# Designs tried in a protein design run: peptides against a protein of PDB entry 1LOE. Part 3

Target 1, 181 residues: chain A of PDB entry 1LOE
Amino acid sequence: TETTSFSITKFGPDQQNLIFQGDGYTTKERLTLTKAVRNTVGRALYSSPIHIWDSKTGNVANFVTSFTFVIDAPNSYNVADGFTFFIAPVDTKPQTGGGYLGVFNSKDYDKTSQTVAVEFDTFYNTAWDPSNGDRHIGIDVNSIKSINTKSWKLQNGKEANVVIAFNAATNVLTVSLTYPN
Target 2, 181 residues: chain A of PDB entry 1LOE as posed
Amino acid sequence: TETTSFSITKFGPDQQNLIFQGDGYTTKERLTLTKAVRNTVGRALYSSPIHIWDSKTGNVANFVTSFTFVIDAPNSYNVADGFTFFIAPVDTKPQTGGGYLGVFNSKDYDKTSQTVAVEFDTFYNTAWDPSNGDRHIGIDVNSIKSINTKSWALQNGKEANVVIAFNAATNVLTVSLTYPN

## One batch from the design tools (peptide; aimed at target 1 G138 V175)

Design b1_p8_8_s4 (made by RFdiffusion4, then SolubleMPNN; from b1_p8_8, 3 letters changed)
Fold by OpenDDE base, seed 5:
Structure b1_p8_8_s4 (fold): chain B 181 residues (1-181), chain A 8 residues (1-8)
Amino acid sequence: as target 1 above (181 residues)
Amino acid sequence: LNTELNVS
């Protein structure tokens, strides 16, 4: 049993502990996944592999992550698809964009994807999103179709604080989002 | 997997 941790308060122009994919980059000390333009996907991976799931024993490590994000849409009524925090195989590459958020390729369960994501979904995709059409937080396991969702009111341009925690003993994944200001 | 989603 071992523990690993990291913290990035200011994202530098040459952030050594991140792997940037697609349109992801850093600017003004922030990690920027996409600009407010269509048909872009950006991702950033922590550069060191982390042993979270042991395929031999089936054990999953406890983990907690926290971050602050801002979505700044030019038009609050016409926004893009959102973003995810995700865990995927070490050799993961960008997947389908748009409503698939660059991390999935199907709404059908695909165990081979080995991907778990917490989505912050700002766009209603009729084929898989909750029927109420609300922007939402979702838990995605090997599928863009969430196993659970919670309505979330986007505060455009405001900082949101997120905490994601997994308790292996109880097998509970907890996601908390707050707008402190 | 069990989940808890909190939004405030």
Scores: peptide ipSAE 0.679, ipTM 0.975, DockQ to the pose 0.904
OpenDDE base, seeds 1, 2, 3, 4: peptide ipSAE 0.669, 0.678, 0.664, 0.666; ipTM 0.973, 0.975, 0.974, 0.974

## One batch from the design tools (peptide; aimed at target 1 S7 T178)

Design b1_p9_1 (made by RFdiffusion4)
Pose (drawn by RFdiffusion4):
Structure b1_p9_1 (pose): chain A 181 residues (1-181), chain P 9 residues (1-9)
Amino acid sequence: as target 2 above (181 residues)
Amino acid sequence: SISFSSTLS
């Protein structure tokens, strides 16, 4: 049995238990992944590796993560590219920016990726996004093309509360985001 | 704010 847990309710200026990659930094008690600036990537990882499954027994971890996040755009129309919570190898580095969300390099399945991410995507990329053109939440496994999506209406500058849970018994990954009110 | 918990049994 192994458990790993943490909580950070207010981020400080020297959050030593995070690894920052790209433009990720903490400001005014928040984790800032990108400022409202063009063509940039920010990532932050929890510093401890987490044992998610075991080859000897074949057991896989149950887990839950929750966080509040804000997307603040200049207006409701010109908004790119989005935000992800991701599970990747211990040595993960930033991948392609733009619509690939710093996490993937292809629309095709890439076995060497070894990452699954839940995306909160704010920009329709004709090549791989749901053709309806809506902003959406997606589950991505080794590809930027989501295996599943749900349209989501972005509330600019507002806090969204998200819970992502994985039940090892069913292999169900559930994602909930709620806007207050 | 963020929280995380995992259990591997």

Design b1_p9_1_s1 (made by RFdiffusion4, then SolubleMPNN; from b1_p9_1 with T7V)
Fold by OpenDDE base, seed 2:
Structure b1_p9_1_s1 (fold): chain B 181 residues (1-181), chain A 9 residues (1-9)
Amino acid sequence: as target 1 above (181 residues)
Amino acid sequence: SISFSSVLS
């Protein structure tokens, strides 16, 4: 079994193992996806392709990823949409449609997108988000309309620790978010 | 703390 791993503790100004797309950049050793303005998209991709799915054998790899993030969203209306951790084909490009978190472009299921994302969604889009209007964490498969969501009370400006794990044997994706004391 | 899971299609 082949294993690929990487760790980025501090994001440098010339991070060699990341591909920046759109307005993504690093500052103060942090990855920043967008400028705090309207109509901006930023992404960062791990520069090396990861063999997660083997089309010939059908085998799917397990994976675990962890990261820490901070969101400043003091209200629910004058804020950006949030962000995603995502896995997509190597030729993936930023998507500019509002509310699609730079990853998707439709609420319709599109298997050809081959994209799985975990969204940390801070803006209520009536067309696809849970009707309760809560900020939420979502698991997205080939659509911005999540297959599952969990209400999430954002602790504004605080660091959240995230763990995302996929078990290939069970096809279960697990998302955990913790605000450490 | 939040934790939840989903079966991917």
Scores: peptide ipSAE 0.653, ipTM 0.970, DockQ to the pose 0.072
OpenDDE base, seeds 1, 3, 4, 5: peptide ipSAE 0.582, 0.639, 0.583, 0.577; ipTM 0.962, 0.969, 0.963, 0.962

Design b1_p9_1_s2 (made by RFdiffusion4, then SolubleMPNN; from b1_p9_1 with T7E S9K)
Fold by OpenDDE base, seed 2:
Structure b1_p9_1_s2 (fold): chain B 181 residues (1-181), chain A 9 residues (1-9)
Amino acid sequence: as target 1 above (181 residues)
Amino acid sequence: SISFSSELK
């Protein structure tokens, strides 16, 4: 059993362990995914490949990740789509379709994408988002249409702490989000 | 505070 760990407390201008895609960049020790304009996609990948799924044995690794984020989305209309934490094949590329969070390209299930994502979705896309129109956290497997969602009351401009844990034995992904006092 | 889980398959 191998273990890979990393921690980034401050995102520097020359962050060697990240691969920036699209409009992703660092500023003031933060990772910023997009410019505040329409039709912008940005991503950052951990630069070292991680052995999560073993094609030979079929084994899947446990993992846990934690991060802090801030979203400025004072309304549900003039805002971006949100962002994801995702795991995808090493040759993954940004996807530019609106509403797909830079990760997916279809609401149809596509096992060949081999992508798992946790979305923090701030824009209601009628075609695939929960019908209540709420901002939501979603668990996405090979599709932008989440396999499960939870309504999320965004505290605009406030730091949210996230923990995402995967238990390979049970195949259960758990997402927790907290706004510290 | 939010916490939820899903089986991926």
Scores: peptide ipSAE 0.694, ipTM 0.972, DockQ to the pose 0.071
OpenDDE base, seeds 1, 3, 4, 5: peptide ipSAE 0.625, 0.681, 0.624, 0.607; ipTM 0.967, 0.972, 0.967, 0.966

Design b1_p9_1_s3 (made by RFdiffusion4, then SolubleMPNN; from b1_p9_1, 3 letters changed)
Fold by OpenDDE base, seed 2:
Structure b1_p9_1_s3 (fold): chain B 181 residues (1-181), chain A 9 residues (1-9)
Amino acid sequence: as target 1 above (181 residues)
Amino acid sequence: SMSFSSELK
């Protein structure tokens, strides 16, 4: 059994352990994914590949990640789509389709994408989002159409603490979000 | 605060 760990408290201008894609960048020790304009996609990948799924044995690793984020989305209309924490193959590339959060490209289940994401979704896409139109947290497996969602009351502009834990033995992913301030 | 879980498969 191997273990990989990393921690980034301050995102520097030359963050060596991140691969920036699209419009992703760092400023003032924060990671910023997009420019405040339409049709912008940005991502940041941990630069070292992580052995999460073993194709030979089929074993999947446990993992836990935590992060803090801020979203400014004062309304549900003139806002971006949100963001994801995601795990994808090492050659993953940004996806530019609107509403796909830069990660997916279809609401159809596609096992070949090999992508798991937790979405923090601030824009209602009629074609795949929960019909209540709520901002929501979603668990996405190989599709932008979440396998499960929970309504999320965004505290606009406030720091949210997130913990995402995966238990390989039970195949259960747990998402927790707290506004400490 | 909120928390929820899902089996991935």
Scores: peptide ipSAE 0.702, ipTM 0.972, DockQ to the pose 0.071
OpenDDE base, seeds 1, 3, 4, 5: peptide ipSAE 0.617, 0.677, 0.607, 0.591; ipTM 0.965, 0.970, 0.964, 0.962

Design b1_p9_1_s4 (made by RFdiffusion4, then SolubleMPNN)
Fold by OpenDDE base, seed 2:
Structure b1_p9_1_s4 (fold): chain B 181 residues (1-181), chain A 9 residues (1-9)
Amino acid sequence: as target 1 above (181 residues)
Amino acid sequence: SISFSSTLS
């Protein structure tokens, strides 16, 4: 069994193991995806391809990722859409459609996108988001329309700790978010 | 604290 791992505690100005796309950049040792302006997309990819799915054998790897993030979204209307942690093919490119979090481009299921994402969604898009209008965490498979969501009360400006784990044997993706004291 | 899971297709 092959295992790939990496850890980035502080994001440097010339982070060699990241590929920045769009407006993504680092500042003050943090990864910043976008500037606080309209119509901007930023992404950062781990620079080395990760063998998660073997097309020949059909084997799928387990994975666990953890990260800490801060979102400043004091209201639900004059804010950005949120962000995702995502896994996509190596040639993935930023998507610029509003509300698609830079990752997707349709609410329709598209298996050819081969993209799995966990969204931390701070903006209600009536066309695909849960009808209650809550900020939410979503699990997205080949579509911005989540296969499952959980209402999320954002603690504005506070650091959230996230753990995302995938169990290949059960095909279960688990998302945990905690605001530490 | 939030935790939830989903089975991927």
Scores: peptide ipSAE 0.655, ipTM 0.971, DockQ to the pose 0.072
OpenDDE base, seeds 1, 3, 4, 5: peptide ipSAE 0.580, 0.644, 0.572, 0.567; ipTM 0.963, 0.969, 0.962, 0.962

Design b1_p9_2 (made by RFdiffusion4)
Pose (drawn by RFdiffusion4):
Structure b1_p9_2 (pose): chain A 181 residues (1-181), chain P 9 residues (1-9)
Amino acid sequence: as target 2 above (181 residues)
Amino acid sequence: SLSFSSTLT
């Protein structure tokens, strides 16, 4: 049995248990992944590796993560590219920016990726996004083309609370995001 | 705010 847990309710100026990659930094008690600036990537990882499954026993971990996040755009129309919570190898480095969300490099399945991410995507990329053109939440496994999506209406500047849970018994990954009110 | 918990049995 192994458990890993942590909580950070207010981020401080020297959050030593995070690894920052790209433009990720902490400001005014928040984790800032990108400022409202063009063509940039920010990533932050929890510093400890987490044992998610075991090859000797074949057991896989149950887990829950929750967080509040804000997307603050200049207006409701010109908004790119989005935000991900991701599970990747211990040595993960930033991948392609723009619509690939710093996490993937292709629309095709890439076995060497070894990452699954839940995206909160705010920009329709004709090549791989749901053709309806809506902003959406997606589950991505080794590709930027989501295996599943759900349209989501972005509330600019507002706090969204999200819970992502994995149940090892069913292999169900559930994602919930709620806007207050 | 961010929280995480995992259990491997």

Design b1_p9_2_s1 (made by RFdiffusion4, then SolubleMPNN; from b1_p9_2 with T7V T9S)
Fold by OpenDDE base, seed 2:
Structure b1_p9_2_s1 (fold): chain B 181 residues (1-181), chain A 9 residues (1-9)
Amino acid sequence: as target 1 above (181 residues)
Amino acid sequence: SLSFSSVLS
């Protein structure tokens, strides 16, 4: 079994193993996806393709990823949409539609997108988000409309630790978020 | 702290 791993503790100004898209950039050793303005999209891709799914054998790899993020969203109306961790084909490009988190472009299921994302959603989009209007974490498969969501109480400006694990044997994706003391 | 899971299609 082949294993690929990487770790980025500090994001440098010329991070060689990342491909920046849109307004994504690094500052103060952090990855920043967007400027705090309307209608911007920023992404960062790991520069080396990862063999997660083998089309010939059908085998799917397990994976575990962890990261820490900070969101400043003091209210639910004058804020950005949030962000995603996502896995997509190597030729993936930023999507500019509002509310689609730079990754998707439809609430309709589109198997050809071949995209899985975990969203950390801070803006309620009535067309696809859970009707309770809560900020939420979502698991998105080929659509911005999550296959599953969990209400998430954002601790504004605090560092959140995330672990995302996929078990290929069970096809289960698990998302954990913790605000450490 | 929260955790949840889903079976991917």
Scores: peptide ipSAE 0.646, ipTM 0.969, DockQ to the pose 0.072
OpenDDE base, seeds 1, 3, 4, 5: peptide ipSAE 0.567, 0.628, 0.572, 0.571; ipTM 0.960, 0.967, 0.961, 0.961

Design b1_p9_2_s2 (made by RFdiffusion4, then SolubleMPNN; from b1_p9_2, 3 letters changed)
Fold by OpenDDE base, seed 2:
Structure b1_p9_2_s2 (fold): chain B 181 residues (1-181), chain A 9 residues (1-9)
Amino acid sequence: as target 1 above (181 residues)
Amino acid sequence: MLSFSSVLE
């Protein structure tokens, strides 16, 4: 059994274990994905490939990740789309379509994308988001159209703690979010 | 706390 672990408590200016894409950058020991302007995409990838799926055996690894984030979205209209935690092939590139969170490019299921994401979505896209219009957390598999969502009441500007766990035996992905402060 | 789960396939 192979195990890969990493931890980043402070995001430095020359973070060697991250690959920055688009407008992603670090400042004041934080990772910032976008500039506060329209039509920008920023991503950061862990620089070392992780063996999650074994094509030979079909086995999938368990994983757990945790992180803290802050979103400033005082309204649902003049704000960015949100962000995702995602797992994608090593050659993954930013996607620039509006509402696709820099990760996907279609609401149609595309198995060739080989991408799983947890979205923290702050903008209602009529074409694929839950019809209630709520800010939501979504689990996305090969599509921006989530396979499941949960309404999420954003505490604007507050730190949220997230835990994402995947159990390979049951194929269940679990997302938990708390506001500890 | 908010928590939910899904089967991926």
Scores: peptide ipSAE 0.581, ipTM 0.964, DockQ to the pose 0.071
OpenDDE base, seeds 1, 3, 4, 5: peptide ipSAE 0.556, 0.344, 0.377, 0.548; ipTM 0.960, 0.876, 0.893, 0.960

Design b1_p9_2_s3 (made by RFdiffusion4, then SolubleMPNN; from b1_p9_2, 3 letters changed)
Fold by OpenDDE base, seed 2:
Structure b1_p9_2_s3 (fold): chain B 181 residues (1-181), chain A 9 residues (1-9)
Amino acid sequence: as target 1 above (181 residues)
Amino acid sequence: SISFSSVLN
């Protein structure tokens, strides 16, 4: 079994193993996706393709990723949409539609998207988000409309620790978020 | 702390 791994503890100004898209950039050793202005999209891709799905055998790799993030969203109205961790085809391009988190472009299921994302969603989009209006974590498969969500109480401006794990044998994706004390 | 899972597809 082949294993690919990488770690980025500090994001430098010349981060060679990342491909920046849109307004994504690094500053003060952090990756920043947006400039906190309307109608902007920023993304960063790991620069090396990762063999997760083998089209010949149908085999799918296990994976686990961990990261920390900070969101400043003091309210649910005058804020950005949130962000995603995502896996997509190598030729993936940023999507500019509002509410689609730069990754998707429809609430309709589109198998040709070949995109899986975990969203950390801070803005309620009536057309696809859970009707309770809560900030939420979502698991998205080929659509911005999550296949599953969990209400999430954002601790504004605090670092959250995230672990995302995929078990290929069970086809289960697990998301964990913790605010350390 | 939050943890949840989903079967993909």
Scores: peptide ipSAE 0.634, ipTM 0.968, DockQ to the pose 0.070
OpenDDE base, seeds 1, 3, 4, 5: peptide ipSAE 0.569, 0.610, 0.574, 0.566; ipTM 0.962, 0.966, 0.962, 0.961

Design b1_p9_2_s4 (made by RFdiffusion4, then SolubleMPNN; from b1_p9_2, 3 letters changed)
Fold by OpenDDE base, seed 2:
Structure b1_p9_2_s4 (fold): chain B 181 residues (1-181), chain A 9 residues (1-9)
Amino acid sequence: as target 1 above (181 residues)
Amino acid sequence: MLSFSSVLK
């Protein structure tokens, strides 16, 4: 059994284990994905490939990740789309379509994208988001249209702690979010 | 705390 682990407590200006894409950057020991302007995409990838899926055996690795984030979205109209934690092929590139969170490019299921994401979505896109219009957390598999969502009451500007765990034996992905402060 | 799960396949 192979195990890969990493931890980034402080995001430095020359973070060697991250690949920045688009407008992603670090400042004041934080990772910032976008500039506060329209039509920008920023991403950061862990620089080392991780063996999660074995094409030979079909086996998928268990994983757990945790992180802390802050979103400033005082309203649901004049704000960005949100962000995702995602797992994608090593040659993944930013996607620029509005509402696709820089990761997807269609609401149609596309198995060739080989992308799984947990979205923290702050903007209602009529074409694919839950009809109640709530800010939500979504689990996305090969599509921006989530396979499941949970309404999420954003505490604006506050730090949220997230844990995402995948159990390969049950094929269950679990997302937990708390506001500890 | 908010928590939810889904089967991916």
Scores: peptide ipSAE 0.577, ipTM 0.961, DockQ to the pose 0.071
OpenDDE base, seeds 1, 3, 4, 5: peptide ipSAE 0.564, 0.356, 0.566, 0.572; ipTM 0.959, 0.885, 0.958, 0.959

Design b1_p9_3 (made by RFdiffusion4; failed a check: a repeat of another design)
Pose (drawn by RFdiffusion4):
Structure b1_p9_3 (pose): chain A 181 residues (1-181), chain P 9 residues (1-9)
Amino acid sequence: as target 2 above (181 residues)
Amino acid sequence: SISFSSTLS
């Protein structure tokens, strides 16, 4: 049995248990992944590796993560590219920016990726996004093309509370985001 | 704010 847990309710100026990649930094008690600036990537990883499954036994971990996040755009229309919570190899480095969300490099399945991410996507990319053109939440496994999506109406500047849970018994990954009110 | 918990058993 192994468990890993942590909570950070207010981020400090020297959050030593995070690894920052790209423009990720902490400001005014928040984890800032990108400022409202063009063509940038920010990533932050929890510093400890987590044992998610075991080859000897074949057992896989149950887990839950929850967080509040804010997307603050200049207006409700010109908003790109989005935000992801991701599970990747211990040595993960930033991948392609823009619509690939710093995490993937292709629309095709890439076995060497070894990452799954839940995306909160705010920009329709004709090549791979749901053709309805809506902003959405997606589950991505080794590709920017989501295996599943759900339209989501962004509330600019507002806090969204999200819970992602994985049940090892069913292999169900559930994602919930709620806007207050 | 963020929290995480995992259990491998």

Design b1_p9_3_s1 (made by RFdiffusion4, then SolubleMPNN; from b1_p9_3 with I2M T7V)
Fold by OpenDDE base, seed 2:
Structure b1_p9_3_s1 (fold): chain B 181 residues (1-181), chain A 9 residues (1-9)
Amino acid sequence: as target 1 above (181 residues)
Amino acid sequence: SMSFSSVLS
């Protein structure tokens, strides 16, 4: 069994193992996806392809990722859409449609996108988000319309610790979020 | 603190 791992404790100004897309950049040792303006998309990709799915054997790898993030979204209306952790084909490109978190481009299921994302969604899009209007964490498979969501009470400006784990044997993806401080 | 899971298609 092959294992690939990486860790980035501090994001440098010339982070060699990241590919920046759109407005993504680093500052103060943090990864910043976008400028706080309308109509902006930023992404950062791990620069090395990761063998998660073997098309020949059908084998799928387990994975675990963890990260810490901060979101400033003091209200639900005058804020950005949120962000995602995502896994996509190596030639993935930023998507610019509003509300699609830079990753998707449709609420329709599109198996050809081959994209899985965990969204941390701070803006209610009536066309696809849960009808209760809550900020939420979602699991997205080939669509911005999540296959599952959970209401998320954002602690504004506080660091959240996230763990995302995928068990290939059960096909279960688990998302955990804590506010340690 | 929160956690949830889903079976991927």
Scores: peptide ipSAE 0.645, ipTM 0.968, DockQ to the pose 0.072
OpenDDE base, seeds 1, 3, 4, 5: peptide ipSAE 0.540, 0.600, 0.439, 0.548; ipTM 0.955, 0.964, 0.911, 0.956

Design b1_p9_3_s2 (made by RFdiffusion4, then SolubleMPNN; from b1_p9_3, 3 letters changed)
Fold by OpenDDE base, seed 2:
Parts: C-alpha cells; structure tokens; sequence
Structure b1_p9_3_s2 (fold): chain B 181 residues (1-181), chain A 9 residues (1-9)
C-alpha cells in the first residue's frame, strides 16, 4: 500500500505545495479563495498528484482530511456561494458558473467529471439545492446537485473544524463539523 | 456539532 500525507498549519505567501487557481491566495497565514466581490472564483490544489483510484485494479484509497475554516455570511442573500473541499483529476480547472462553487458546471450527473466534493453552501440555488433553503453541507458526486445534504447552522465568523473521511471498503464518505469555540 | 455520511455512487 501507498500513503501520502501533508499538513499545512500556516499558509505562506509562497506555499510551494499548493497550486493556486483563479483568485486564490494567502494572507495572514490563511488561504483565501476569493475576494468579497461578485463573479470571483478561487481554488487551491495540492501540488502533487495523489493516487486515489487505480484504474487497473479498481482499488480506491482511504483518505482522511481535516481543516479549519471561517465563513462570513451574515445573511442568506447578499453573500457568496460557499466553498468546497474536492478531489478531481489532475487537469482540473476552475469553473466560473454561478452557484457551482468553482468546481462543477452542471446540475446533471456527469461521470466524466470524476469529481467528488464536500460543499459548504451558503447560498440557496433553487435549481439544485434542498428546497428548505437552509445553508447546508452537501456531498457532491459529479454534479452540483448533492447526493446527500444536511442542514448547517452557520456560526458566522467562527472557526469551524471539519473532518472528512472516506472508507474505501464501504464506499462511505463521512463529514463532521464542529465549532470548538 | 454535526456529522453525516453517504455511500458514494
């Protein structure tokens, strides 16, 4: 078996193990995906390809990732769309369609996207989001339309701790979020 | 605190 791991406690101005796309940048040792303006997309990719899926054997790797984030979204209407943690092919490019979180480009399922994302969605898009209009965490497989969601009560401006774990044996992805402070 | 899971398919 093969294991790849990395940890970034503080994001530097020249973070060599990240590839920045769009408006993504670092400031004050934090990763900032976008500017607080309309029509902006930013992403950061881990610079080294990770062997998650073996096309020959069909084997899929387990993975666990954890991160801390802060979102400022004091209301549900005058805010950005949110963000995702995602896994995608190495040639992945930012997507600019509104509401697609920079990752997807359609509500239709597209297996060729080969993209899995966990969304932290702060804007209700009628066409694909849960009808209750709640801010939500979603698990997205090859589509912005989540295969599963859970309502998320955002603590505005507070640090949230996230753990995302994938068990390859069971094919189960688990998302956990806590506000420790 | 919240947690949820899904089978990826």
Amino acid sequence: as target 1 above (181 residues)
Amino acid sequence: AMSFSSVLS
Scores: peptide ipSAE 0.629, ipTM 0.962, DockQ to the pose 0.071
OpenDDE base, seeds 1, 3, 4, 5: peptide ipSAE 0.546, 0.472, 0.530, 0.530; ipTM 0.942, 0.924, 0.937, 0.949

Design b1_p9_3_s3 (made by RFdiffusion4, then SolubleMPNN; from b1_p9_3 with I2M)
Fold by OpenDDE base, seed 2:
Structure b1_p9_3_s3 (fold): chain B 181 residues (1-181), chain A 9 residues (1-9)
Amino acid sequence: as target 1 above (181 residues)
Amino acid sequence: SMSFSSTLS
């Protein structure tokens, strides 16, 4: 069994193991995805391809990722869409459609996108988001329309710790979020 | 604190 791992405690100005796309950049040792303006997309990819799915054998790797993030979204209307942690093919490119979090481009299921994402969604898009309008965490498979969501009470400006784990044997993806402070 | 899971297709 092959294992790939990496850790980035502080994001440097010239982070060699990240590929920045769009407006993504680092500042003050943090990764910043976008400028606080309309119509902007930023992404950062781990620079080395990760062998998660073997097309020949059908084997899928387990994975666990953890990160800490801060979102400033004091209201639900005059804010950005949120962000995702995502896994996509190596040639993945930013998507610019509003509400698609830079990752997807349709609410229709598209198996060819081969993209799995965990969204931390701060903006209610009536066309695909849960009808209760809550900020939410979603699990997205090949579509911005989540296969599952959970209401999320954002602690504005506070650091959230996230753990995302995938168990290949059960095909279960688990998302955990805590506010330690 | 929150946690939830989903089975991927």
Scores: peptide ipSAE 0.642, ipTM 0.968, DockQ to the pose 0.072
OpenDDE base, seeds 1, 3, 4, 5: peptide ipSAE 0.547, 0.624, 0.492, 0.538; ipTM 0.957, 0.967, 0.929, 0.956

Design b1_p9_4 (made by RFdiffusion4; failed a check: a repeat of another design)
Pose (drawn by RFdiffusion4):
Structure b1_p9_4 (pose): chain A 181 residues (1-181), chain P 9 residues (1-9)
Amino acid sequence: as target 2 above (181 residues)
Amino acid sequence: SISFSSTLS
């Protein structure tokens, strides 16, 4: 049995238990992944590796993560590219920016990726996004093309509360985001 | 704010 847990309710100026990659930094008690600036990537990882499954026993971890996040755009129309919570190898580095969300490099399945991410995507990329053109939440496994999506209406500047849970018994990954009110 | 918990048994 192994458990890993943590909580950070207010981020401080020297959050030593995070690894920052790209433009990720903490400001005014928040984790800032990108400022409202063009063509940039920010990532932050929790510093400890987490044992998610075991080859000797074949057991896989149950887990839950929750966080509140804000997307603040200049207006409701010109908004790119989005935000991900991701599970990747211990040595993960930033991948392609733009619509690939710093996490993937292709629309095709890439076995060497070894990452699954839940995306909160705010920009329709004709090549791989749901053709309806809506902003959406997706589950990505080794590709920027989501295996599943759900349209989501972004509330600019507002706090969204998200819970992502994985039940090892069913292999169900559930994602909930709620806007207050 | 963020929280995380995992259990591998």

